# Peptides against a protein of PDB entry 3V4O, part 164

Target 1, 234 residues: chain A of PDB entry 3V4O
Amino acid sequence: DQPLAKDKVALLIGNMNYREHPKLKAPLVDVYELTNLLRQLDFKVVSLLDLTEYEMRNAVDEFLLLLDKGVYGLLYYAGHGYENFGNSFMVPVDAPNPYRSENCLCVQNILKLMQEKETGLNVFLLDMCRKRNDYDDTIPILDALKVTANIVFGYATCQGAEAFEIQHSGLANGIFMKFLKDRLLEDKKITVLLDEVAEDMGKCHLTKGKQALEIRSSLSEKRALTDPIQGTEY

## One batch from the design tools (peptide; made by RFdiffusion4, then SolubleMPNN)

Design b2_p24_3_s4 (from b2_p24_3, 11 letters changed)
Fold by OpenDDE base, seed 5:
Structure b2_p24_3_s4 (fold): chain B 234 residues (1-234), chain A 24 residues (1-24)
Amino acid sequence: as target 1 above (234 residues)
Amino acid sequence: MVDYSNDTYSQEEIDAVRKLLAQP
């Protein structure tokens, strides 16, 4: 009766050292800590920092190749980004200033490809800006996600706002990872888990009204990151 | 709250994390 994953694979991308844009700091720690947590959940994790457009596209392509029927996939991105008319874009470190859609990776395109893989679960988490890019005039063609896609998309910032973090001495997490890491190992349906993270963010006086988690889901089954891998006895 | 977009880690710090991530 327990749902099983055929395999568990994760790609984590943290972009910080931008060539033509402000450099970031939080992705370093966020990717590191998320890597460790996902490994505890028996994910095979590929963690990459400071990817060029070419490297990002290759990494995503390789990740997609690992997705298949029944596989649990998780894609996490932390870095610069923007959202125009429903399309979200991840910004590589070598993106020009201003960046345009052709320089960036379209999240919705990746989601479209993910839904074709018949995954048991596919989680896509974005920790990036959602501001409009006035220099990008691309008009998106958005396709609805399939009900059977089992995709959970989390967007961890306020719409139209930049990402913020709580300042700490030394190495500190971004806001989203601060709350996510406290619940990530819980044996709960992933949408329930993320809802609780969203509530935690909403209750915190430091983040209330400043950071939010938007969740979009086509998940129709009870699936958790803690679900065991097929063939492994626990 | 702080905008972290203006904070930068050194290359040495990045490399250190890369090394850690590369470990099994």
Scores: peptide ipSAE 0.025, ipTM 0.566, DockQ to the pose 0.575
Fold by OpenDDE base, seed 2:
Structure b2_p24_3_s4 (fold): chain B 234 residues (1-234), chain A 24 residues (1-24)
Amino acid sequence: as target 1 above (234 residues)
Amino acid sequence: MVDYSNDTYSQEEIDAVRKLLAQP
C-alpha cells in the first residue's frame, strides 16, 4: 500500500556569484550532488546557478506549472537569504545592496502557490542564513498553509546563524548537504528523514550550536522521496 | 570548516559544473 507519485519534478537553485554581496562556493557542489541524488530517485531535475531576480521568478513559475495533483515537487535553494518577521527571502545574484523584499523571492508566497496545486508531496529546502535584514521592514500578510497541502519545509540554518561549509577531499560542501546526502536515498517518510538529518547535524561538533535544521510540515500522509512514479517500476 | 565566502573553486571549475548541469 505504498503511495505513488504521478510524477517527480525538482528545481535546484544555487546562487554564488553575487554582484553586490559576498560570493559563495558551497552551492556549486551542493546543487551538483543533489541533482545526481534526485535523479537516482527518478526526479526530473532542473538545476540552475547564479540566477537573477527575473530568472529566478521565471524558474519558480515554470516549476509551479509542473506541479499538479499527485505530483511530487522539490524546490531547493542555496545562497544568500534573510528572514524578517517569519518570512524568508531568497536573494538573487543581481540583488542590490541593501536588498529589499521586492528584490527577492518570498518563500512563504511560493509555498502558498504550491499548496494550491494539490501535490502528492512538496518539499522546499533552504540552505541560507536566517539573519534579519535591517533595511527591510516589510511584513507580508500570508494565509496559513493548508493541512492537506502535503508540504515539508526545511530550513538548514537556525535563526541568527551563518551558513558554513565543510571542505572534504578538495570539495567544499554546505553543512546541510553534507548530512542530507547521506540519508536522501533512504526509503523513509520525508519528515522522518529530515529529522534524522537534523539529529546528525546536532551530533556533529562542527555544527553543534552553530547551525541547525528547522522542519515545518503539513504532511499528513506517509510520503517518501523514494515513492515510485505511477506506472513505473522503481 | 570554512564559510561560504571562501574561493575554493576556480572559475574553470565553476564553468565545468555549469556545463554539466546544463546537460539534459
Scores: peptide ipSAE 0.023, ipTM 0.560, DockQ to the pose 0.456; fails the geometry check
Fold by OpenDDE base, seed 1:
Structure b2_p24_3_s4 (fold): chain B 234 residues (1-234), chain A 24 residues (1-24)
Amino acid sequence: as target 1 above (234 residues)
Amino acid sequence: MVDYSNDTYSQEEIDAVRKLLAQP
């Protein structure tokens, strides 16, 4: 039995040119390569770089509007971030120093909104540090996440909040993307695919103990990024 | 392994990539 997607849409965000924070390099290449891969999987991809808070919120809102019953949605973020009290925050390029939760996008809020959609599959991939922000003592009051069976969350983080990359063919990828791109086109359940990526990262001498992939999912169906769009199956 | 935490691209390079990404 081959699962079918009503449509496939992806939003990719790479923040690098921060105004008040260290600038990054990896998101540029990572977003570019991921864009090309997802297009090969027949995703409609919107890729954006260096978004302000306003632009990020708008982009996410627009993306959420595209999520509907049976749709496969993928949201990817690469940039600065932090985690406080179990809540993860994506940092826009215009965030002040120090940044606070009010300046950032809460991942759990977005996940909640994604869960409200009757999508066939929702994949959220974060490539950011999970360092504690000592300048933000705000405790977000979030409603409990709904129990759904269509969300897959991948969180790639560096130990010690250090940014490093692997050179490949003259280009430098982030560690997560380096391993993800090797498997992304495989016809496998997405959670299995990500688990294999995690294993690859763990076995690699270069990344062992430096970066890990955390996977959270409620996906009970055998959904893959390679699943054909309805009407195009062979 | 290379640390690029402080490496940056020029605005022109970013704009060029952004333009490429905007193309289907």
Scores: peptide ipSAE 0.024, ipTM 0.579, DockQ to the pose 0.505; fails the geometry check
Fold by OpenDDE base, seed 4:
Structure b2_p24_3_s4 (fold): chain B 234 residues (1-234), chain A 24 residues (1-24)
Amino acid sequence: as target 1 above (234 residues)
Amino acid sequence: MVDYSNDTYSQEEIDAVRKLLAQP
């Protein structure tokens, strides 16, 4: 009846201390809070901060090694980024200014690799700017993605828009995480959950007209982050 | 826009969080 995950694995990356770009603050707390929440959901969580290009690529490789048929894979990224031709690029802390695609990690490439693992669910939560990078004229030619109907993208901001931080005197959260953390533990289809987060963001005066959650999904099954792991007794 | 004028975390604060993240 209820969908089951063979396993649940998450990679969380928060980049803040950029060498050639403005430093960020929110990723620190966002990664921390999301880590704790996902662990409560029985995810195996690897959380990393301030990764160079080399380190990010290695982290993704290690993450992919943990994926297999039926495994739930979640990738969270908070940091600088851009979107060109529908492709999302995560910017490492050692990226040059301006950065190009060869300096960054393409999310869609990671998705392709996840699909090859025959995962049960692929969730991408991207808390980054999605503006076009005019300094990168590279057109990535990606092979057609498999039709797996198990993909969910949560973009913390609309295409072409910036992501915002809620900064306080102390610890700061990204706006996306502020609302996500309130609902993440709910036993709901992940797309429904994210839709509710989007509604919450829309009601907030801090984000109205400034930042909106965009959900792109192809999910044919009622899969939730709360889905139990196969072989576990509850 | 994101306000980048705010102060960043100290290395000690970052390290503290890293330690917490490393906890099982």
Scores: peptide ipSAE 0.119, ipTM 0.727, DockQ to the pose 0.597; fails the geometry check

Design b2_p24_4_s1 (from b2_p24_4, 13 letters changed)
Fold by OpenDDE base, seed 1:
Structure b2_p24_4_s1 (fold): chain B 234 residues (1-234), chain A 24 residues (1-24)
Amino acid sequence: as target 1 above (234 residues)
Amino acid sequence: AVSTTSELPNFDEEIEAIRKYLEA
């Protein structure tokens, strides 16, 4: 039986022009590329670049409100980030230097909120480094994550700051997007698709030992980004 | 190349449009 989505919505965030941090280049092309691909998959896509903390929080809040029963939701972020004490943080463009947790968006908090939604599928893709922020000693107290079905988390991380922006001859995309775009349109269970992307990254000499895709999933159904929207013919 | 947010669709309008669509 073919799984059906009630609808498909995506929020893509690419932060590049940081005020107090090194500027990035890859998110620009990556967001546009992913936007194009997701639209081919019949996602309604909202793409935003260079969000301040205020804008970023609002965007996430609004996106969460769009998630409802049976809806396929995808949240993508590319930009600076850090990880402290098992918690990951997305850095807005107006974050101070050094930034702290109160200036950033906690990924685990967002994931928790996503898990509370009765969506048909939730995909969260992060393209940022897992740097340690030595200037932030705050230990966030997070409630235990709920065990819900149909959540997929992909975390593309680099070993060093330079790895995020590694470019090869002719490459316009970031590393993660380079491999993701080759498979994103495949009619496969999303976890299988991402696993294949991870394997591709691992086999490439440019990314081996430098970039990796961590996949976490509670997906209990064979859901794919290619699944048709309910009431439509494919 | 520097991109500006003005080149993107208005966030509020897009979100509202999607929300209305999902509610219909």
Scores: peptide ipSAE 0.024, ipTM 0.535, DockQ to the pose 0.035; fails the geometry check
Fold by OpenDDE base, seed 2:
Order: structure tokens, then sequence, then C-alpha cells
Structure b2_p24_4_s1 (fold): chain B 234 residues (1-234), chain A 24 residues (1-24)
């Protein structure tokens, strides 16, 4: 019994040219690579770079509107971020220094909204730092994610990402995307796929002990990014 | 300013197109 997607939609955000924070390079190539891969998987992909807070919020809102029963959604973000007390925040390019939660997009809030959409699959991939923001002491109380939400959350940590970005000349993939791109097209349950990516990262001498992929999921069904769209021939 | 990948003309247009497709 092959699972079917009603449709497949992806929003990719890569923030690089920060106004008040160190500039990044990897998101550019990573977004392009992921765009191409997701299109091969029949995703309708919207890829955006260097979004302000306003633009990011609008993009996410519009993306959420596309989510519905049986829809496969994928949200990818690469850029600066932070994590405080279990809450993760994506940092827009126009965020002040220091930034606070009100300047950023809360991942958990987005996930909460995603769970209400009854999606067939919802994948949220974050390639951002998980460092603490000492300038933000807000502890939001968020509802627990529903078990039936079919949400998969991948969080790629970047210790010393800034240093890595500086050292790398030219346009090269970020570490997470380097490993993700090798497996993304595999016909596997998405959690299995991401777990394998995590293992690959752990085996690599460049990333071992430096960068890891954390996977959180409420996915109780065998769903893969390769699942065909309903009504299509495959 | 919003920068879209070279293969995508406009965010709003793309989102609208997808929305219309889903509603059809």
Amino acid sequence: as target 1 above (234 residues)
Amino acid sequence: AVSTTSELPNFDEEIEAIRKYLEA
C-alpha cells in the first residue's frame, strides 16, 4: 500500500547577507542544491534568499496556506539561529544585534501551526546554530505537538559555523547539505533517511564531534519524499 | 529585498499558482 501525497510543496529559505550579523555563504549553494533535488521529487518549490522578518513571516504564512489534508510540505531554513529553553528561532537578515525572540521566527510556533493542517507529511529542516542567546530570556509556553501530525523535524547543529564559513572560499555546500543531498532521493521513510544522514555525518572526520543532526518526529506512517502524488502516473 | 532562485520568477506568483492548483 503505497502512500500518496495530495500534493508536494516546499519552501526553502537561505539567509546569508545579514545586516548586523556575520554573513554566511553556504545557504546559497545549499538552497540551490535542495531546490533541484526536491523538484526531482515532484515538489513545487519556492526558494527565497536573504529574507527580512516581514518577508519571512509572509513566506511562512503563505506556505502554511498551502498545507492541507494529505499534502506533503517541506520547510527548509539555512541561516543564523538560536535555541533557548527548548525554543528554536530563525533569524531574519534584518534582525538587530542583539536580536530577541520578537525579531525572529519561532520554529515551535510554526510546527504548531503545521500540525493543524492534517498534512500527509510535514518536514522541517533547520541548518542553523543552536547556541544560546543570552540577550533573550523569554520562555514561551508552547503546546505539545500532536502525535498524529506527521511532522518530521531535522535540526542540523553548527558549532563554529561562522568560522567554517569564513574558512571556506568559493561556493561549497554546507555540511548538512553535503550529506543530505546524497540520500534525499532515496525511497525511504523520511525518518530513516534522515537517520542515515545523521550517521554519515557522525562517521565523517570533518563533522564528527563538531556537527550533528537531531531528528524529532511524530510520524507514525511510512512516508517518503519519493511518495507519488495522487492522480499521477509513476 | 527578496531574492528568488533564478529558476523561480516570483514568490507570489509561484505561491498563487500552487494554491490554485491545490484548489482545483
Scores: peptide ipSAE 0.023, ipTM 0.586, DockQ to the pose 0.032; fails the geometry check
Fold by OpenDDE base, seed 3:
Structure b2_p24_4_s1 (fold): chain B 234 residues (1-234), chain A 24 residues (1-24)
Amino acid sequence: as target 1 above (234 residues)
Amino acid sequence: AVSTTSELPNFDEEIEAIRKYLEA
């Protein structure tokens, strides 16, 4: 009755060197640290930095092609972003200023595509700003996650809040990664794990009232990132 | 060097290095 993964694949994207927007620092270290952690969890990891719109779309498309029945997938994004009326957008490094929806990747669209897959587990983690973009008039797209999709969506920062970078252990980390990295290797249901991360953030004076973790899931099974891959001994 | 979409590696392999601007 131990859940098994058919395979484990992860795509990590960190955008920092924006052409028309403020430069970021945390994504470099955060992607690096998350890569190392996911490798310890036997994920096959692709880590990319500073992607253009074209590159991001292709990377996501390739990732989606790898999602199949029983596969554990994890998509992580760190960079600029925005949220309008329930629609979240990841901002490529070549996005204009101001950026619009046609220049960005819609998270809800990706989630819609993910829910068509019969994955064992699919985790989507966003570490980006959730501020409103007044230059985008995109209408709301309701994200109705299917139970069968086993999707877990983690969104760092609260609605309308900016992402903050902090110095941690000599490295500049995003706030989300600061707490996530301490628990990611724990053998717990992923939603429980993320909930504990959220609690840790709430107890920290640096993040209390400033940063939060929103968790949405359709996960009805006790799935963990530590679940073994089929055909392996554990 | 800057990577392109054509250089996207296979997800079946675990990459040791972060692609694009690793020293940024």
Scores: peptide ipSAE 0.018, ipTM 0.501, DockQ to the pose 0.040; fails the geometry check
Fold by OpenDDE base, seed 4:
Order: structure tokens, then sequence, then C-alpha cells
Structure b2_p24_4_s1 (fold): chain B 234 residues (1-234), chain A 24 residues (1-24)
């Protein structure tokens, strides 16, 4: 009855040193801490910082090559971003100002590609701004996503403030990671775990009314990050 | 481990190692 992962692979990207945009600080620490946590969960973790568009695309491509049937895939991104028409875009460090969709990586496009791999679980943790980019009116026409029922999105959103504004609170971690790290190792369905993180964020005076975690999921099975890897004994 | 852009050359090796593991 215990769900099993064929393997566990995570790609973590933290962009801080933007050329044409405000620099960030939290992604460095957040990526580091998340890396350590995911490794405790037996994830194979690739962690990269300050990626250009070219490097980000290559990293994602290579990450996709590691995905296969039954594999748990996790993508974490911390950096600048935006959301237009339901599509989330990760901003590379060399993105121009203003940036457009052609300069950025579309998360939903990555999801589409992940679905083709017949993965056991697809988790996206996005700590980025989700405000509309008024300088990009392009509506990406993406192919319809398959119904795989194994997708979880965690969006760390800040209302009224950009992601970089939160980093000035004196916290070593981003706010999202501050709460996520306290629960990430719990043996719970990933959606339940994230829901608890969301509640913690909502109850904290530091984050109330400032940052929230939005969870979007289609997960029909009780999949947890703690699920053992098939063929391994612990 | 956390890799910076300057450490990307090691990325291919790491990915290849993981890929080989998955194929085994």
Amino acid sequence: as target 1 above (234 residues)
Amino acid sequence: AVSTTSELPNFDEEIEAIRKYLEA
C-alpha cells in the first residue's frame, strides 16, 4: 500500500545576481537548505545558482532526461518571475529590462514535458513574484496538459510586495523556506504538508497579509516526499 | 551541493552520473 518512487530527482534554481533587475539574497540560503533537506529524503539534487537563459534551459533539459516512469521530480525556483494568463515565467539573470516571455522559462511548458515522462510525482515549488508583466502581452499557446493526476504546485506569493522586498526583513531565509523547512521531512501527503505550511504562514504575524502559499494540485494518490525508492531498503 | 554558474561544467557530469544510475 505504500507508494514507491522509482527514483527521486530534484532541480533547484536560485537566481540572485540579476544584470538588469534588483538583486536578491534569499535564494542562496534557501537553495542550500532545501538541498540538504531533499537529500535527507533521498533525492538526487542538482542545485544551481544565477543561471542565464541558456543555462536554465539546458538545466531543465537535462533534468527532464532524468525523469522516467515512476520517478519523483521536483523543481524549485527562487528568483524573479511573473505570471501572465495563468502561465508562470522564471526570469534568468541575464534577462533584459523589461523582460518578455521569450526571455524566460515557462513553468507550464516544463510541466507539459514532465508529463510525457510518465513520472510518479511532479512537484513545483515556486518562490517568485506572480504579478502580471505589463510589458509582455504575449499569450503563450500551450498544448493542453494531459490528465496525469500527479501534479502539485506550491506558489509562494507576496501580495503588495516583490519577492526582494521580503528579503529585507532580516531573515536569513525567504519566508516561504522558513516555514517549508520545518515540515518538509514529515511523512505526509505532499498536498497536506504544503497545506500545513500555508497555515503556518497565515498564522505568523510576520507573514500575515504579506505572503501566502497557494497550492494547486491534481494528486489522486497519497504521494509523499518521504516515499521510499523502489528496490531500496532503509 | 549548491553549484554556482561557474560550477556548471560539473553539472553535465553530475547529470550523467544520475542518468546512469537510473538506467542501471
Scores: peptide ipSAE 0.020, ipTM 0.531, DockQ to the pose 0.032

Design b2_p24_4_s2 (from b2_p24_4, 10 letters changed)
Fold by OpenDDE base, seed 3:
Structure b2_p24_4_s2 (fold): chain B 234 residues (1-234), chain A 24 residues (1-24)
Amino acid sequence: as target 1 above (234 residues)
Amino acid sequence: GVTTTAELPNFDELIEEIRKYLES
């Protein structure tokens, strides 16, 4: 009983060159490596770097249009972010200092839209900070994800601490990508796969007690990134 | 990094553009 994907689409966003915030380095390499891995999994991948608010909103809108019944979607973001009272925000490169919710993209709003698409699988991976923004007083309106949404939300972060990069294979990777890339091609239920990544991060002396991967899922089916696209079963 | 614009091209076209860039 092999589950099938109608199609596989991914949007990867890496923000590095912020105008009013510290510049980052890891997103470039991480987006590149993740792109190559997802292509091996037969995903159609769009990778974008250094997006303004307007560009990010457009990219997400276009991505949402690709989501449909049975489609496998993956959205990845690496960059600055913050979390207030359960609401997570992705920070565009043109965000002011300090940034506020109106300058940023709300993750929970995107998840709300995703759950209406009846996807076969929808993975949202965040590699960003979860620290509080004292300059934003937005109160969350959080609706529970639908049971049938088939959404897996992965949040990789180092709460309260600045992210650091690890030199791997001559490249400076983010910590999350360092461990994710070792397992991403495995034929396992995506939640199991991510749980193993979390365990690897917890066992590593470099990341133990510093960075963690939080997994939230409404996935009730055995779905894997390796699942074949309909018509290409083997 | 690849240059982005406010208005995105067709998704399939963008995929190929990015693929070409990353593999170059």
Scores: peptide ipSAE 0.020, ipTM 0.502, DockQ to the pose 0.056
Fold by OpenDDE base, seed 1:
Structure b2_p24_4_s2 (fold): chain B 234 residues (1-234), chain A 24 residues (1-24)
Amino acid sequence: as target 1 above (234 residues)
Amino acid sequence: GVTTTAELPNFDELIEEIRKYLES
């Protein structure tokens, strides 16, 4: 039996031109590539680059409003980030140096909001570092993710900025997107698909020991990004 | 396509347009 999506929506954010932090290059190409792929999967895609804190919060809020029963949602972020005490933060381009939690968007908080939705599938992909921020001592206490949330969280991590963007290796894309784009169109359960991406990353000499993909999910159903939208199935 | 905030004259208006687009 083929699962059906009520609709498919995606928000892609790529931050590169930071005011007070090193500029990045990969997010531009990665967002572009992912946009094209998701459109082939019949997603309605909005792709934004270089968002300020205000803009990021507003974009995410609007995206969350679009998540509803049966909807397939995908949120992608590429840019600077950090992780403290199990909490991950996305860094806007106008974040100060040093940045703190009040300047950034908490991933776990967004995930909490996502779990309140009755989505058919909700994918959250992060391509950012998980480096500790010593200037932020905030310890958010958040509830555990609900089992029924149908959330799939992919976290592409790096040990350093050099691992995030290996420009000297002749790669056009970031490392995560390089492997993701090869499998994203496959008709497979999304967790299986991402697991295969993780394996590919682990086998690559360019990525091994430098970048890894962590997958967390509450998805119990066989949902795929290739699932047809209701009313369009054949 | 890809949209940069540097090219956006009114972000709030853009967000509304995005919402409408995604809901269509």
Scores: peptide ipSAE 0.025, ipTM 0.525, DockQ to the pose 0.038
Fold by OpenDDE base, seed 2:
Structure b2_p24_4_s2 (fold): chain B 234 residues (1-234), chain A 24 residues (1-24)
Amino acid sequence: as target 1 above (234 residues)
Amino acid sequence: GVTTTAELPNFDELIEEIRKYLES
């Protein structure tokens, strides 16, 4: 009795060419490789690079409109970000320096909107730093995820740590994608899959004590990215 | 594929195309 997806949709965002912040390189390759993998999983994938605030908000809004009951959604972001007291923010390429919450997209707000869609599965993956932004005084607004929301949230950086790419150069992939791509096609419950990715990262000398994958989940069902779309063969 | 918005000044049009694609 394998669960079925009504449809599978993914939005991938990679921000690299920041106007007022250090440029990144890994998101390009990471988005590309993730796109190919998700397409192999029968996701309809749209991948966007170097989005402004306006563009990011619109892209996310459009993605949310595609989410519906039974739909599998995946939102991936790679770029600059920050976390203040539990609130995580994605930074658009046109964000000022310093950036503030009003210039950025709040992850928790997006998650809240996702949980209202009654999706079969919704995965939100963040490959960004969790460094505190001293120029943002946004008050934490954390709501508990609904159990029925089937949300899986992966955060690929330790709290208070900068993204690995910012600290190191010469890597083709970001560290998160390096390990994620090896397991993404496995027919496993998504939380199990991500947990294994986290373990792999923990065993790597490059990331040990420097970067980790945090997983938060409200997933109450055995859902996998490999689950077939309703009406199709596995 | 990967799409860069820097190459497409009309982002609104792009979003509509994305929606059409994803809903197809």
Scores: peptide ipSAE 0.027, ipTM 0.524, DockQ to the pose 0.039
Fold by OpenDDE base, seed 4:
Structure b2_p24_4_s2 (fold): chain B 234 residues (1-234), chain A 24 residues (1-24)
Amino acid sequence: as target 1 above (234 residues)
Amino acid sequence: GVTTTAELPNFDELIEEIRKYLES
């Protein structure tokens, strides 16, 4: 009676060494930790660091090739980013200053492509800034997205979060990953799991009022990252 | 231990692994 995944595939991207923007540190350890955890969940994990625009686009393309009907797809990104008109943009390390949409990868575009693959679950975990980029006036016009009930967004955002994570915490992980890793292996509906992570972040004196986790979901089924893969013996 | 980039395969290696998987 438990939901099954045809397969489970994850793409993890951590951008730190930006050429024209402040360098980050946390993504390195965060990607590493998340990789290990997702592998324990039988995800096929591709983990990449410090990607240029070209590399990021190629990574996403290759990731999409692994997706198919019923496959669980997870995209994690840690790095600089912005949000304009409801669209989230991941910033490659070679992005100019200021960066624009043509220099970045739109998460919603990736979602569209994932929907075309008829995936069983689409999870986006974005640990990036979501401030508006005033230097980008481009309004991405996306074709109508499929109406599906299998999308989960986890937005971990904070003004100056990266600086806070590095300067004010002796933590190896970023703040989001610190709390996420404690619950990621739990056999719970992914939205419930993330909600608990959000609660943990809210209770922590280090993050209270500074960083929060926003969850956006259309998930109507009790799907979890722990769901077994079809055809596997458990 | 300290996590370093050296512990992760490079981009080209990972892409190649993906391609091999798709061909299998």
Scores: peptide ipSAE 0.026, ipTM 0.511, DockQ to the pose 0.041

